Peptides against a protein of PDB entry 6JX3. Designs and how they scored, part 42

Target 1, 85 residues: chain A of PDB entry 6JX3
Amino acid sequence: AEFRLRPEISVAQTDYGMVLLDGRSGEYWQLNDTAALIVQRLLDGHSPADVAQFLTSEYEVERTDAERDIAALVTSLKENGMALP

## One batch from the design tools (peptide; made by RFdiffusion4, then SolubleMPNN)

Design b2_p19_2_s2 (from b2_p19_2 with K2R K6R H14G F18Y)
Fold by OpenDDE base, seed 4:
Structure b2_p19_2_s2 (fold): chain B 85 residues (1-85), chain A 19 residues (1-19)
Amino acid sequence: as target 1 above (85 residues)
Amino acid sequence: KRPYVRPSITRLTGPNTYF
């Protein structure tokens, strides 16, 4: 299934970088540059495999590490109520 | 290729937290 944010989550670019706001709880989450890049590509419809390929082509990271990092981020976003399961 | 930083998310709290 396509990666999607929960409807109560808003995205903003702030002086801290990309921030996700939970409109129900009022909780804010800051994403670092790599996390923001991954989320942006996933929201654009790229698969985790697509994103891993992109990361390995642009950054000094091995494919396996990129895949694990993407999976961990997606899990965190789901566990913290930002992304739909 | 550019240096790689692992993705991270940080919960923001306190009076300096704004959208």
Scores: peptide ipSAE 0.678, ipTM 0.897, DockQ to the pose 0.771
Fold by OpenDDE base, seed 2:
Structure b2_p19_2_s2 (fold): chain B 85 residues (1-85), chain A 19 residues (1-19)
Amino acid sequence: as target 1 above (85 residues)
Amino acid sequence: KRPYVRPSITRLTGPNTYF
């Protein structure tokens, strides 16, 4: 399924990195650089597999670790109300 | 290849939560 943010979530680029704002609750979440990169690529339509390949090609990370980290991030974003199920 | 940092998210709370 396509990765999408919930409609009430807005993205802000700050001097400290990507921030997701829930317009209904007012809650803010800051993403570190890796999380922001993953989210950006997923929103651009890349699959988790695509993102994992990208990470392993650019960073010192193994495929299995990249896949796990992407999955965990996606789960967290869904569970915390930022991404659609 | 560049050093890898695991992805993380942090809930921002408190008086300095703004942008």
Scores: peptide ipSAE 0.679, ipTM 0.898, DockQ to the pose 0.744
Fold by OpenDDE base, seed 3:
Structure b2_p19_2_s2 (fold): chain B 85 residues (1-85), chain A 19 residues (1-19)
Amino acid sequence: as target 1 above (85 residues)
Amino acid sequence: KRPYVRPSITRLTGPNTYF
C-alpha cells in the first residue's frame, strides 16, 4: 500500500529541516535528515524496499538495519497521526 | 559511502521518538 500523509498534515522545509504540521491541532514534528529523506522517497512513490536499497547504496548501513529503521519510522508516523494507516 | 544516522522525529513539545 502507498505511503500517504493524513489530509490535515502539511510538509514544510525549514532552516532546521523537514517539519510535519498538523493543521488541526497545531502540533508539529521535526524530522532529522535521514527521516526526511525516507519520507520524501516514500511520498515520491518508492516502496520501503526501494528506500532500503537506496540507503544501503548511499550510506554506511546494513540492509537489515535500514529496513528496521524505515519500518519503525513509518510506524511512528502512523501512530503519531501524521501518516494514514 | 556516507556516514549513516538513524532516522528520528521530534515533537515540538513532549517526548522525542528515536529509532
Scores: peptide ipSAE 0.669, ipTM 0.894, DockQ to the pose 0.402
Fold by OpenDDE base, seed 5:
Structure b2_p19_2_s2 (fold): chain B 85 residues (1-85), chain A 19 residues (1-19)
Amino acid sequence: as target 1 above (85 residues)
Amino acid sequence: KRPYVRPSITRLTGPNTYF
């Protein structure tokens, strides 16, 4: 149930934001600030519900939208081979 | 509260993903 990156994925911080690099395929993805924030909190052990609460407390976003955005991001990270299923 | 920008990821050799 815990969000985790695949073992071949490396995290780097760049001038343009967080980057996730697949050390096997060479594919890499840049995350915008919101995506990076979500990933960082999930990796720190916060649940999606925790992250949604954080987003609604800090940003001008409704709970339903925050929940949808978190779920969609997690799905995308899994489907694109960055996060473990 | 700060303005909200929806999360996005960009494959640096391919297409973007928006949510």
Scores: peptide ipSAE 0.669, ipTM 0.894, DockQ to the pose 0.420

Design b2_p19_2_s3 (from b2_p19_2 with K6R H14E F18A)
Fold by OpenDDE base, seed 4:
Structure b2_p19_2_s3 (fold): chain B 85 residues (1-85), chain A 19 residues (1-19)
Amino acid sequence: as target 1 above (85 residues)
Amino acid sequence: KKPYVRPSITRLTEPNTAF
């Protein structure tokens, strides 16, 4: 299914990186550069497989590691109430 | 290729805010 943020989540681009803000609770999370890149591509409609291919082409990472890292990030975003299941 | 850093998220609390 398509990766989507929950409707109460807002994205902010700050001098310190991407931040996701829960407009209902006021809780917010900072993403490092890699996490931000992954989220941006997923929100643009790329699949996790697309993102893994992109990461391996641009960065010193193996495909399997990229896939695992993307999956772990997506799981974390869902578990922490930022992304829709 | 660029050095790779694993993705991470960090819960922010006051006063360590990015806003």
Scores: peptide ipSAE 0.674, ipTM 0.896, DockQ to the pose 0.727
Fold by OpenDDE base, seed 2:
Structure b2_p19_2_s3 (fold): chain B 85 residues (1-85), chain A 19 residues (1-19)
Amino acid sequence: as target 1 above (85 residues)
Amino acid sequence: KKPYVRPSITRLTEPNTAF
């Protein structure tokens, strides 16, 4: 399934990294560099598998760990109202 | 390869917000 942000979510690029803002609730979350990278690639249409391959090619991480981390991030983004289910 | 840092998200609060 396609990864998408909820319509009320806006993205801010700051000196501290990517921030996701909920225009309705006023809640916002800061992403670390890795999370921002994953989100950007998912929004560009890459699959979680694509992102995992990218991470393992660029970073000192095993495939299984990359996949777990991506899945956990996606779950968090959905559960915290930033990404569509 | 670069050192890997696991992805994380942090809920921003009023006392800690930069915005």
Scores: peptide ipSAE 0.674, ipTM 0.896, DockQ to the pose 0.680
Fold by OpenDDE base, seed 5:
Structure b2_p19_2_s3 (fold): chain B 85 residues (1-85), chain A 19 residues (1-19)
Amino acid sequence: as target 1 above (85 residues)
Amino acid sequence: KKPYVRPSITRLTEPNTAF
């Protein structure tokens, strides 16, 4: 399924990176550069496989590691109420 | 290729907020 943020989540760009804010609870999270890049590409409609290919093309990372890291991030975003299941 | 840093998320609290 398509990766999407929950409707109550807003995105802010700060000097310290991307931040996701829950407008209901006030809880918010900072993403590092890699996490922000992954989220941006997923929101643009790229699949996790697309993102893994992009990461291995641009960065010093193996495909298996990229796939694992993307999956773990998506899981974290869902479990912490930022992304739709 | 660029150096790779694994993705991470950090819950922000008032005392740790940089805003």
Scores: peptide ipSAE 0.675, ipTM 0.897, DockQ to the pose 0.653
Fold by OpenDDE base, seed 1:
Structure b2_p19_2_s3 (fold): chain B 85 residues (1-85), chain A 19 residues (1-19)
Amino acid sequence: as target 1 above (85 residues)
Amino acid sequence: KKPYVRPSITRLTEPNTAF
């Protein structure tokens, strides 16, 4: 299934980076630049494989590490109530 | 290629928030 945020989550861009806000609970999370980049691309419809390829082409990271980092981020976003399972 | 920083998320709380 495609990566999607939960309907109650809104995205805000701040001077400090991307923030995800739960409009019901008021809980919010700040993403660092890499996490924001990954989330933006996933929300645009790119697959994790697409994102991994992008990361390895632009940054000093190995493919396996990029894939693991993407998977871990997605898991965190789901477990912390920001992304749909 | 640019230096790579692992992705991270941070729960914002009153003591550590910029909001």
Scores: peptide ipSAE 0.674, ipTM 0.896, DockQ to the pose 0.613

Design b2_p19_2_s4 (from b2_p19_2, 5 letters changed)
Fold by OpenDDE base, seed 2:
Structure b2_p19_2_s4 (fold): chain B 85 residues (1-85), chain A 19 residues (1-19)
Amino acid sequence: as target 1 above (85 residues)
Amino acid sequence: KKPYVRPKITKLTEPNTVF
């Protein structure tokens, strides 16, 4: 399944990083650099496996940890109304 | 390789603003 943001979600780039804003509720969330990087790559069409490979190549993280972190982030984004199920 | 920081999302609440 393709990772997609909900239609009401807007992406803002700020001096503090990526922010996701729900235009209907007014709620918004700040993403740290790693979360923003993951979201950007997923939105570009990379699979979670692709992203995990990227993370392990660029950062001091093991594959299993990267996979877990990506999955947890995706789940959080869906549960908090930012990403489509 | 660069140091790794786990991904984190933070719900922004008043009076904090990013805009």
Scores: peptide ipSAE 0.675, ipTM 0.896, DockQ to the pose 0.719
Fold by OpenDDE base, seed 1:
Structure b2_p19_2_s4 (fold): chain B 85 residues (1-85), chain A 19 residues (1-19)
Amino acid sequence: as target 1 above (85 residues)
Amino acid sequence: KKPYVRPKITKLTEPNTVF
């Protein structure tokens, strides 16, 4: 339910956007603006539904597509070791 | 409303060039 980053993950703001860095392995990932926005809102305690509503209000995206994209991002972050299951 | 770009994560590795 609650979206959280793994404790070894740090967030860095770079000239290339948000980067998630694993301080133990040294692996890191760049997030594009949309991904960063979603992650920031989830970390702030907004639900995926909240984020979907936000996206549809601000961007040219349908609710179903927003929900799918959020879910896919969350899955990717978990599978790639950035977010807790 | 703004144009929508799907969320994307990119693993930063030796062969990758990121801007």
Scores: peptide ipSAE 0.676, ipTM 0.897, DockQ to the pose 0.513
Fold by OpenDDE base, seed 3:
Structure b2_p19_2_s4 (fold): chain B 85 residues (1-85), chain A 19 residues (1-19)
Amino acid sequence: as target 1 above (85 residues)
Amino acid sequence: KKPYVRPKITKLTEPNTVF
């Protein structure tokens, strides 16, 4: 299934990086550069596998570590109400 | 290849904390 943000979530680019804002609760979350990069690619329609391949080609990270980190990020975004299940 | 930093999300609270 495609990765999507919940309808109430908006994306803001700040001086410190990407922020996700929940328009209903007022909660907001900062993403570091790697998290922002992953989210941007997922929102563009790339699969987690695509993103893992991208990370291993650009950064000093092993495939298994990239896959784990992407999965953990996606899970966190879903559990914290930012991404659709 | 570039140095890799693991992805991180941080809930922002008052006073606002930025990492």
Scores: peptide ipSAE 0.676, ipTM 0.897, DockQ to the pose 0.539
Fold by OpenDDE base, seed 4:
Structure b2_p19_2_s4 (fold): chain B 85 residues (1-85), chain A 19 residues (1-19)
Amino acid sequence: as target 1 above (85 residues)
Amino acid sequence: KKPYVRPKITKLTEPNTVF
């Protein structure tokens, strides 16, 4: 299934990086550069496998580590109410 | 290839202002 943010989540670009804001609760989360890159590619319709391939081609990371990191990030975004299940 | 930094999310609280 396609990765999507919940409707109440807004994306902001700040001096400290990408921020996700919950317009209902007022909670917000900062993403580091890698997390922001992953989220941006997922929102563009790339699969986690696509993103893992991208990371391994651009960065000094093994495929397995990239896949686990992407999965963990997606899980965190869902569990913290930012991404749809 | 660039150095890799693991993805991280951080919940922001007062008084940090980013908007």
Scores: peptide ipSAE 0.676, ipTM 0.896, DockQ to the pose 0.777

Design b2_p19_3_s1 (from b2_p19_3, 12 letters changed)
Fold by OpenDDE base, seed 3:
Structure b2_p19_3_s1 (fold): chain B 85 residues (1-85), chain A 19 residues (1-19)
Amino acid sequence: as target 1 above (85 residues)
Amino acid sequence: SDAWKYLKPKKQLVVEVER
């Protein structure tokens, strides 16, 4: 249940935003501000439910939409080899 | 860092939320 990055993945803060780096392949993913916010909070130990509540308080988005966005992001991170299953 | 010049072309991970 704990969100965690794969061991070969590192986080870099750049002038263009948050980047996830694969130290083995050299592949990297640039996150937009919302994705970065979600990932940062998950890595800090907040649950997806916590993050959804946070998003609805900060943005004009419904709870259900926030939950789907978080779930989709987590799925993408896992499928693209950035987060552990 | 100059290390970034060795990275492969970046991919985008975007979550669109109404602001």
Scores: peptide ipSAE 0.038, ipTM 0.546, DockQ to the pose 0.509
Fold by OpenDDE base, seed 5:
Structure b2_p19_3_s1 (fold): chain B 85 residues (1-85), chain A 19 residues (1-19)
Amino acid sequence: as target 1 above (85 residues)
Amino acid sequence: SDAWKYLKPKKQLVVEVER
């Protein structure tokens, strides 16, 4: 399944990092650098498995931990109304 | 960004990865 943001969500780069903005409610979420990297790669069409491989190659993190982090982030994005189910 | 000062308070999504 392709990862996509909900149509009301906009992406912005700020001096304080990547932000996802709900244009209808005005609610917004700031992502730390790791979360932003994951979201950006998913939006570029990489699979969660691709992203996990990337994280393990760039940072001192085990594959299983990377996979869990990605899954947890995706779940949070969906539950908070940022990403489509 | 000054644009956000008129929006609702931000929430933060954080993933901790050691570098």
Scores: peptide ipSAE 0.040, ipTM 0.556, DockQ to the pose 0.500
Fold by OpenDDE base, seed 2:
Structure b2_p19_3_s1 (fold): chain B 85 residues (1-85), chain A 19 residues (1-19)
Amino acid sequence: as target 1 above (85 residues)
Amino acid sequence: SDAWKYLKPKKQLVVEVER
């Protein structure tokens, strides 16, 4: 399924990194650089598997670990109201 | 370490907004 942010969520670039902003509540969620990279690639249409492969090429992380952590991030983004189910 | 996956609530100055 396509990864999408909820319509009220904006991506904000700051001096401290990428932030997801809920325009209705005003709530901010700061992402670290890796989380930001994952979100950006997912929004570009890459699958979690694609992103996992990318991460294993950039970091010393096992494919299985990358996939698990990406899945956990996606779940968190959905549960926290940032991404659409 | 799972530290590379990270979300935290934070209020900070927005420099640029993208959709």
Scores: peptide ipSAE 0.041, ipTM 0.517, DockQ to the pose 0.100
Fold by OpenDDE base, seed 1:
Structure b2_p19_3_s1 (fold): chain B 85 residues (1-85), chain A 19 residues (1-19)
Amino acid sequence: as target 1 above (85 residues)
Amino acid sequence: SDAWKYLKPKKQLVVEVER
Protein backbone atom coordinates (compact mmCIF):
# COMPACT_ATOMS: atom_id res chain seq x y z
CA ALA B 1 0.00 0.00 0.00
CA GLU B 2 1.18 3.50 -0.82
CA PHE B 3 2.06 5.94 1.92
CA ARG B 4 -0.35 8.87 1.86
CA LEU B 5 -1.18 11.78 4.08
CA ARG B 6 -4.73 12.32 5.21
CA PRO B 7 -6.61 14.80 3.05
CA GLU B 8 -6.87 17.37 5.83
CA ILE B 9 -3.09 17.42 6.25
CA SER B 10 -1.08 20.00 4.37
CA VAL B 11 2.66 20.26 4.05
CA ALA B 12 4.55 23.49 4.51
CA GLN B 13 8.22 24.11 4.02
CA THR B 14 9.54 26.63 6.49
CA ASP B 15 12.92 28.03 7.37
CA TYR B 16 12.78 25.75 10.38
CA GLY B 17 11.90 22.63 8.43
CA MET B 18 8.90 20.70 7.22
CA VAL B 19 5.60 21.22 8.98
CA LEU B 20 2.49 19.10 8.75
CA LEU B 21 -0.70 21.02 9.43
CA ASP B 22 -4.10 19.59 10.23
CA GLY B 23 -6.50 21.99 8.57
CA ARG B 24 -9.40 20.89 10.70
CA SER B 25 -7.97 20.92 14.18
CA GLY B 26 -5.27 23.52 13.65
CA GLU B 27 -2.68 21.22 15.15
CA TYR B 28 0.68 21.12 13.50
CA TRP B 29 3.82 19.05 13.76
CA GLN B 30 7.33 20.03 12.94
CA LEU B 31 9.57 17.33 11.53
CA ASN B 32 13.28 17.24 11.96
CA ASP B 33 15.33 16.92 8.81
CA THR B 34 15.60 13.16 8.88
CA ALA B 35 11.90 12.68 9.47
CA ALA B 36 11.15 15.11 6.66
CA LEU B 37 13.47 13.22 4.34
CA ILE B 38 11.74 9.95 5.11
CA VAL B 39 8.29 11.43 4.58
CA GLN B 40 9.30 13.09 1.35
CA ARG B 41 10.72 9.90 -0.09
CA LEU B 42 7.73 7.86 0.97
CA LEU B 43 5.39 10.39 -0.62
CA ASP B 44 7.48 10.20 -3.77
CA GLY B 45 6.71 6.51 -3.96
CA HIS B 46 9.80 4.96 -2.49
CA SER B 47 9.25 1.91 -0.36
CA PRO B 48 10.39 1.74 3.24
CA ALA B 49 13.12 -0.59 2.05
CA ASP B 50 14.23 2.00 -0.49
CA VAL B 51 14.30 4.65 2.18
CA ALA B 52 16.27 2.44 4.52
CA GLN B 53 18.84 1.85 1.83
CA PHE B 54 19.04 5.57 1.22
CA LEU B 55 19.54 6.34 4.89
CA THR B 56 22.34 3.83 5.25
CA SER B 57 24.07 5.39 2.27
CA GLU B 58 23.77 8.93 3.62
CA TYR B 59 24.18 8.43 7.35
CA GLU B 60 26.09 6.31 9.81
CA VAL B 61 23.24 3.98 10.63
CA GLU B 62 22.77 0.24 10.38
CA ARG B 63 20.14 -1.07 8.02
CA THR B 64 18.14 -2.68 10.78
CA ASP B 65 18.10 0.54 12.78
CA ALA B 66 17.04 2.54 9.75
CA GLU B 67 14.18 0.16 9.12
CA ARG B 68 13.03 0.42 12.71
CA ASP B 69 13.23 4.20 12.65
CA ILE B 70 11.16 4.37 9.49
CA ALA B 71 8.58 2.00 10.89
CA ALA B 72 8.36 3.98 14.11
CA LEU B 73 7.90 7.24 12.23
CA VAL B 74 5.21 5.82 9.99
CA THR B 75 3.41 4.45 13.02
CA SER B 76 3.57 7.83 14.71
CA LEU B 77 2.26 9.60 11.64
CA LYS B 78 -0.67 7.23 11.44
CA GLU B 79 -1.44 7.30 15.15
CA ASN B 80 -1.35 11.09 15.25
CA GLY B 81 -3.75 11.34 12.33
CA MET B 82 -1.35 12.60 9.71
CA ALA B 83 -1.06 9.55 7.49
CA LEU B 84 -3.70 7.20 6.19
CA PRO B 85 -3.59 3.69 7.64
CA SER A 1 5.48 32.29 8.66
CA ASP A 2 3.41 34.45 10.95
CA ALA A 3 0.32 32.39 10.27
CA TRP A 4 1.65 29.55 12.39
CA LYS A 5 1.28 31.53 15.60
CA TYR A 6 -2.47 31.02 15.44
CA LEU A 7 -2.17 27.25 15.37
CA LYS A 8 -2.35 24.95 18.34
CA PRO A 9 0.94 24.27 20.06
CA LYS A 10 3.18 22.31 17.80
CA LYS A 11 4.55 18.87 18.37
CA GLN A 12 7.79 17.61 16.98
CA LEU A 13 8.47 14.29 15.33
CA VAL A 14 12.11 13.42 15.44
CA VAL A 15 14.17 10.69 13.91
CA GLU A 16 17.74 10.88 15.07
CA VAL A 17 20.33 9.64 12.62
CA GLU A 18 24.00 10.31 12.99
CA ARG A 19 26.03 11.52 10.06
Scores: peptide ipSAE 0.030, ipTM 0.540, DockQ to the pose 0.511

Design b2_p19_3_s2 (from b2_p19_3, 10 letters changed)
Fold by OpenDDE base, seed 5:
Structure b2_p19_3_s2 (fold): chain B 85 residues (1-85), chain A 19 residues (1-19)
Amino acid sequence: as target 1 above (85 residues)
Amino acid sequence: SMSWRFEKPEKSFTVTVRR
């Protein structure tokens, strides 16, 4: 399914990196460059598998490990109220 | 927070969500 942010979540670019802001609670989550890259590519319509393929082409990581880690990130984003289920 | 680090000679990245 398509990865999407919850309606109350907005994206901000800061001097310290990408930030996801909850407009209701005022809480925010900071992403480092790689996490931001993953989120951005997912929002652009790439699948987790697509992103894993990209990561394995650039870094010393096994495809399966990359996919597992991306899945864990996506799960956390959903559970933390940033992404839609 | 959640963090993962992948590395390659002269290149690495970390996946992190931090509040």
Scores: peptide ipSAE 0.034, ipTM 0.598, DockQ to the pose 0.097
Fold by OpenDDE base, seed 4:
Structure b2_p19_3_s2 (fold): chain B 85 residues (1-85), chain A 19 residues (1-19)
Amino acid sequence: as target 1 above (85 residues)
Amino acid sequence: SMSWRFEKPEKSFTVTVRR
């Protein structure tokens, strides 16, 4: 399934890094640079598998760990109302 | 994206990797 933000969510660059902001509630998630990179690549149409491959090529991280981190991030973003299920 | 400033994040998610 395609990763997409909910329509009320906007992407902002803040003093703390990338933020996903709910325009209705005002709730927001701060993403560190790696999480932001994951989200950006997913939004660009890369699959989680693509992103995992990318992370392992750019960072010292095991493929399995990268996959778990991506899955955890996606799950969190869905559960916290930032991404569509 | 848009520019925005907050006092602190309401929620955060951090993925830590080593370069």
Scores: peptide ipSAE 0.088, ipTM 0.598, DockQ to the pose 0.571; fails the geometry check
Fold by OpenDDE base, seed 2:
Structure b2_p19_3_s2 (fold): chain B 85 residues (1-85), chain A 19 residues (1-19)
Amino acid sequence: as target 1 above (85 residues)
Amino acid sequence: SMSWRFEKPEKSFTVTVRR
């Protein structure tokens, strides 16, 4: 399934990194560079597996660990109302 | 907040979502 942000969520690029802002509540979430990179690639249509492969090629992390971490991030983004289920 | 760490000899990043 395609990873998508909820329609009320806007993305802002700041000096602090990517910020996800809920236009309804005013709540915001700040992502550091790695989290932002994952989200950006997912939004571009890459699968979690694609992103995991990218991370393992770029960083010293095992494939299984990368996939687990990405899955955890995605789950959290969905559960915290940033991404569509 | 949530955090994960990825490292490379010249690059080290922590995946963090904070509210």
Scores: peptide ipSAE 0.044, ipTM 0.609, DockQ to the pose 0.099; fails the geometry check
Fold by OpenDDE base, seed 1:
Structure b2_p19_3_s2 (fold): chain B 85 residues (1-85), chain A 19 residues (1-19)
Amino acid sequence: as target 1 above (85 residues)
Amino acid sequence: SMSWRFEKPEKSFTVTVRR
């Protein structure tokens, strides 16, 4: 399934960086630059594998570590009600 | 309202990679 945010979630660029805000509850997550990059690429339609390849091409990170971090982020966003299951 | 953008996040997620 494609990565999608829940309908009530808005994306905002703040002075602190990218934020995902639940418009109903007011709960929000601040993402650092790398997390934001991952989310942006997933929303653009890239697969987690694509994103992992991108990260290893652009940064000093092992493929397995990139995949783990992406999976952890996706899981967290789903479990915290930001992304659709 | 965008007033919340000046508040600290309730939660955060950080992925750090080296350039």
Scores: peptide ipSAE 0.048, ipTM 0.584, DockQ to the pose 0.772

Design b2_p19_3_s3 (from b2_p19_3, 11 letters changed)
Fold by OpenDDE base, seed 1:
Structure b2_p19_3_s3 (fold): chain B 85 residues (1-85), chain A 19 residues (1-19)
Amino acid sequence: as target 1 above (85 residues)
Amino acid sequence: SMSWMFEEPEKRFVVEVRR
C-alpha cells in the first residue's frame, strides 16, 4: 500500500528540520534527519524495502534493522495521526 | 534506533541510524 499523510497534515521545512503539522489541532511532530529522509522517500513512492536498501547504502546499518526501524516509524506515524492507515 | 517525545502539542520523533 502507498504511504500517504493525512489530508490535514502539512509538511514544513524549518531550520530545525522537517515538521509535520496537524492543521486542525495544531499538534506538530519534528522529525530528525533520518526520519525525514525515510518519510520523504516514502512520499516519493519508494517502498519500505527500497528505503531500507537506500539506508544500508547510506549508513552503516544492517538491512533487517533498517527494515524494522522503517516499519516502526510508519506504524508510529499512523498511530499518532500523521499518516493514513 | 528510534524514540519519540512529546510535550503537547509538540512531539518529536527520532529515528537514528549510525554511520
Scores: peptide ipSAE 0.031, ipTM 0.574, DockQ to the pose 0.290
Fold by OpenDDE base, seed 3:
Structure b2_p19_3_s3 (fold): chain B 85 residues (1-85), chain A 19 residues (1-19)
Amino acid sequence: as target 1 above (85 residues)
Amino acid sequence: SMSWMFEEPEKRFVVEVRR
């Protein structure tokens, strides 16, 4: 399924980086640059495979590691109530 | 700074920039 944020989650850009905000609880999640890049590309409609390819072209990372990182991030965002299952 | 307002996940996702 397509990656989507939960309805109560909004995205904000701050001087400290990309933030996911839960409008119900007030919880803030600050993403590091790598996580922000992944989330932004997924929200733009790129597949995890597309994102993995992009990461390997921009960073010193193996394809398998990139794929694992993306999967782990997506899982984390779902478990933390940021993304829809 | 305003960083005190943010929660951090247990797992941090950092990939080094290729040189």
Scores: peptide ipSAE 0.045, ipTM 0.541, DockQ to the pose 0.288; fails the geometry check
Fold by OpenDDE base, seed 5:
Structure b2_p19_3_s3 (fold): chain B 85 residues (1-85), chain A 19 residues (1-19)
Amino acid sequence: as target 1 above (85 residues)
Amino acid sequence: SMSWMFEEPEKRFVVEVRR
């Protein structure tokens, strides 16, 4: 399944990092660098498996840890109304 | 190395929420 943000959510880049904005409520979420990297690649059409492989190939992170972080982030984004289920 | 990106306190992916 394709990872997608909810239609009311937009992405902005700030001097301090990537931000997700809710155009209806005005609420925004600042992501840390790891989350931003994952979200950007998912939105670019990469699968969670692709992203996990990328992280383990490019950085000092174990595959299992990468998979857990990606899953946790995706779950959080869905539960908090940022991403479509 | 960008490995430090995975060491945020409590592994919070969302670091700030504002309304």
Scores: peptide ipSAE 0.038, ipTM 0.582, DockQ to the pose 0.098
Fold by OpenDDE base, seed 4:
Structure b2_p19_3_s3 (fold): chain B 85 residues (1-85), chain A 19 residues (1-19)
Amino acid sequence: as target 1 above (85 residues)
Amino acid sequence: SMSWMFEEPEKRFVVEVRR
């Protein structure tokens, strides 16, 4: 399924990194650089598998581990009300 | 290795991808 943010979520770049802001509640999450990279690629239309391949080229990480952890990040984004299920 | 983190005033979430 396509990764997509909830309609009320805005993306902002700050001096401290990428921020996802809920326009309804005012809740926000600041992402570290790795999370931001993953989210940006997902929003650009890359699949989690695409992102995993990218990460294995950028970091010394096993493909299986990259895929697992991307899935965990996506789950977290959904749990925190940032991404659509 | 790599890691990601979510931060908000009341909570933090960190995930590490290990090599």
Scores: peptide ipSAE 0.033, ipTM 0.573, DockQ to the pose 0.166

Design b2_p19_3_s4 (from b2_p19_3, 11 letters changed)
Fold by OpenDDE base, seed 3:
Structure b2_p19_3_s4 (fold): chain B 85 residues (1-85), chain A 19 residues (1-19)
Amino acid sequence: as target 1 above (85 residues)
Amino acid sequence: SMSWRYEEPEKRFVVEVQR
């Protein structure tokens, strides 16, 4: 399934990093650099597997751990109303 | 908030979402 943000969610770049903003409620989430990287790559059409491969090349993390963490992030984004199921 | 963090500032996988 394609990773997509909910229609009310906007992406904003701030001096402190990427922000996901709900235009209806005003609720927002500040992402750290790794989370932003994951979201950006997913939105660009890369698969979670692609992202995991990239993370293992950039960070001291095992592939299995990267895959788990990406999945957990995606789940959280969906459950917290930022991404479509 | 949501976070997945290892000890910083080492080049490790860290994910955090803050409201």
Scores: peptide ipSAE 0.033, ipTM 0.615, DockQ to the pose 0.105
Fold by OpenDDE base, seed 2:
Structure b2_p19_3_s4 (fold): chain B 85 residues (1-85), chain A 19 residues (1-19)
Amino acid sequence: as target 1 above (85 residues)
Amino acid sequence: SMSWRYEEPEKRFVVEVQR
């Protein structure tokens, strides 16, 4: 399924990095570089498998671990109301 | 709020709860 942010969530690029802002509640999340990279690639249409391949090329991480990390992040984004289920 | 990161050279995946 396609990864998408909830409609009330906006993305801002700041001097501190990528921020996800909930326009309804005012809640926001400052993403670090790794989280931002994953989210950006998913939003661009890359599959989790594509992102995992990218991470293994950039970091000292095994493919299986990268896939698990991505899945965990996606789950957190959905559970915290940032991404659509 | 939270963030996820890898650290080099040794791979560490860290979950940071910011608030």
Scores: peptide ipSAE 0.035, ipTM 0.622, DockQ to the pose 0.067
Fold by OpenDDE base, seed 1:
Structure b2_p19_3_s4 (fold): chain B 85 residues (1-85), chain A 19 residues (1-19)
Amino acid sequence: as target 1 above (85 residues)
Amino acid sequence: SMSWRYEEPEKRFVVEVQR
């Protein structure tokens, strides 16, 4: 259960934040700071549970809510072709 | 598509999934 971006996805740091760009389709997603933080930690090898714990220390969010939001983000990234299933 | 917002003063994030 390793989180990985698809090989055609490029990560770009822009003035507007982190952007995930599909080099084949041209689709891209601009991530806000929280989403970028989640993606970065997942790519660094942290589990969703680890990230949830981290988020509760950085934001006024309950653990259960953080876990749900991370799961929703991961699902969205997979469904939109940014992350491998 | 998807969007994300940071809410203050609660200092939390919300995921919005739009299809």
Scores: peptide ipSAE 0.042, ipTM 0.576, DockQ to the pose 0.057; fails the geometry check
Fold by OpenDDE base, seed 4:
Structure b2_p19_3_s4 (fold): chain B 85 residues (1-85), chain A 19 residues (1-19)
Amino acid sequence: as target 1 above (85 residues)
Amino acid sequence: SMSWRYEEPEKRFVVEVQR
């Protein structure tokens, strides 16, 4: 399924990187550069498989590992209330 | 918390989840 943020979540760019802000609670999460990269590509409409391919082309990571890591990130974003299930 | 990074010098994608 398509990766989407929850409606109450906004994306902001800060001096320290990408931040996801919950407009209802005021909670926010700062993403490190790697997570931000993945999220940006997902939000741009790339599939996790696309992102995995991208990561393997840019960094020394096996395809299966990249896919697993992306899945873990997506799961975390969902569990933390940032992304829609 | 959660953290993902590419470790140097291997530039390996790493996922860290701390709960």
Scores: peptide ipSAE 0.041, ipTM 0.585, DockQ to the pose 0.055

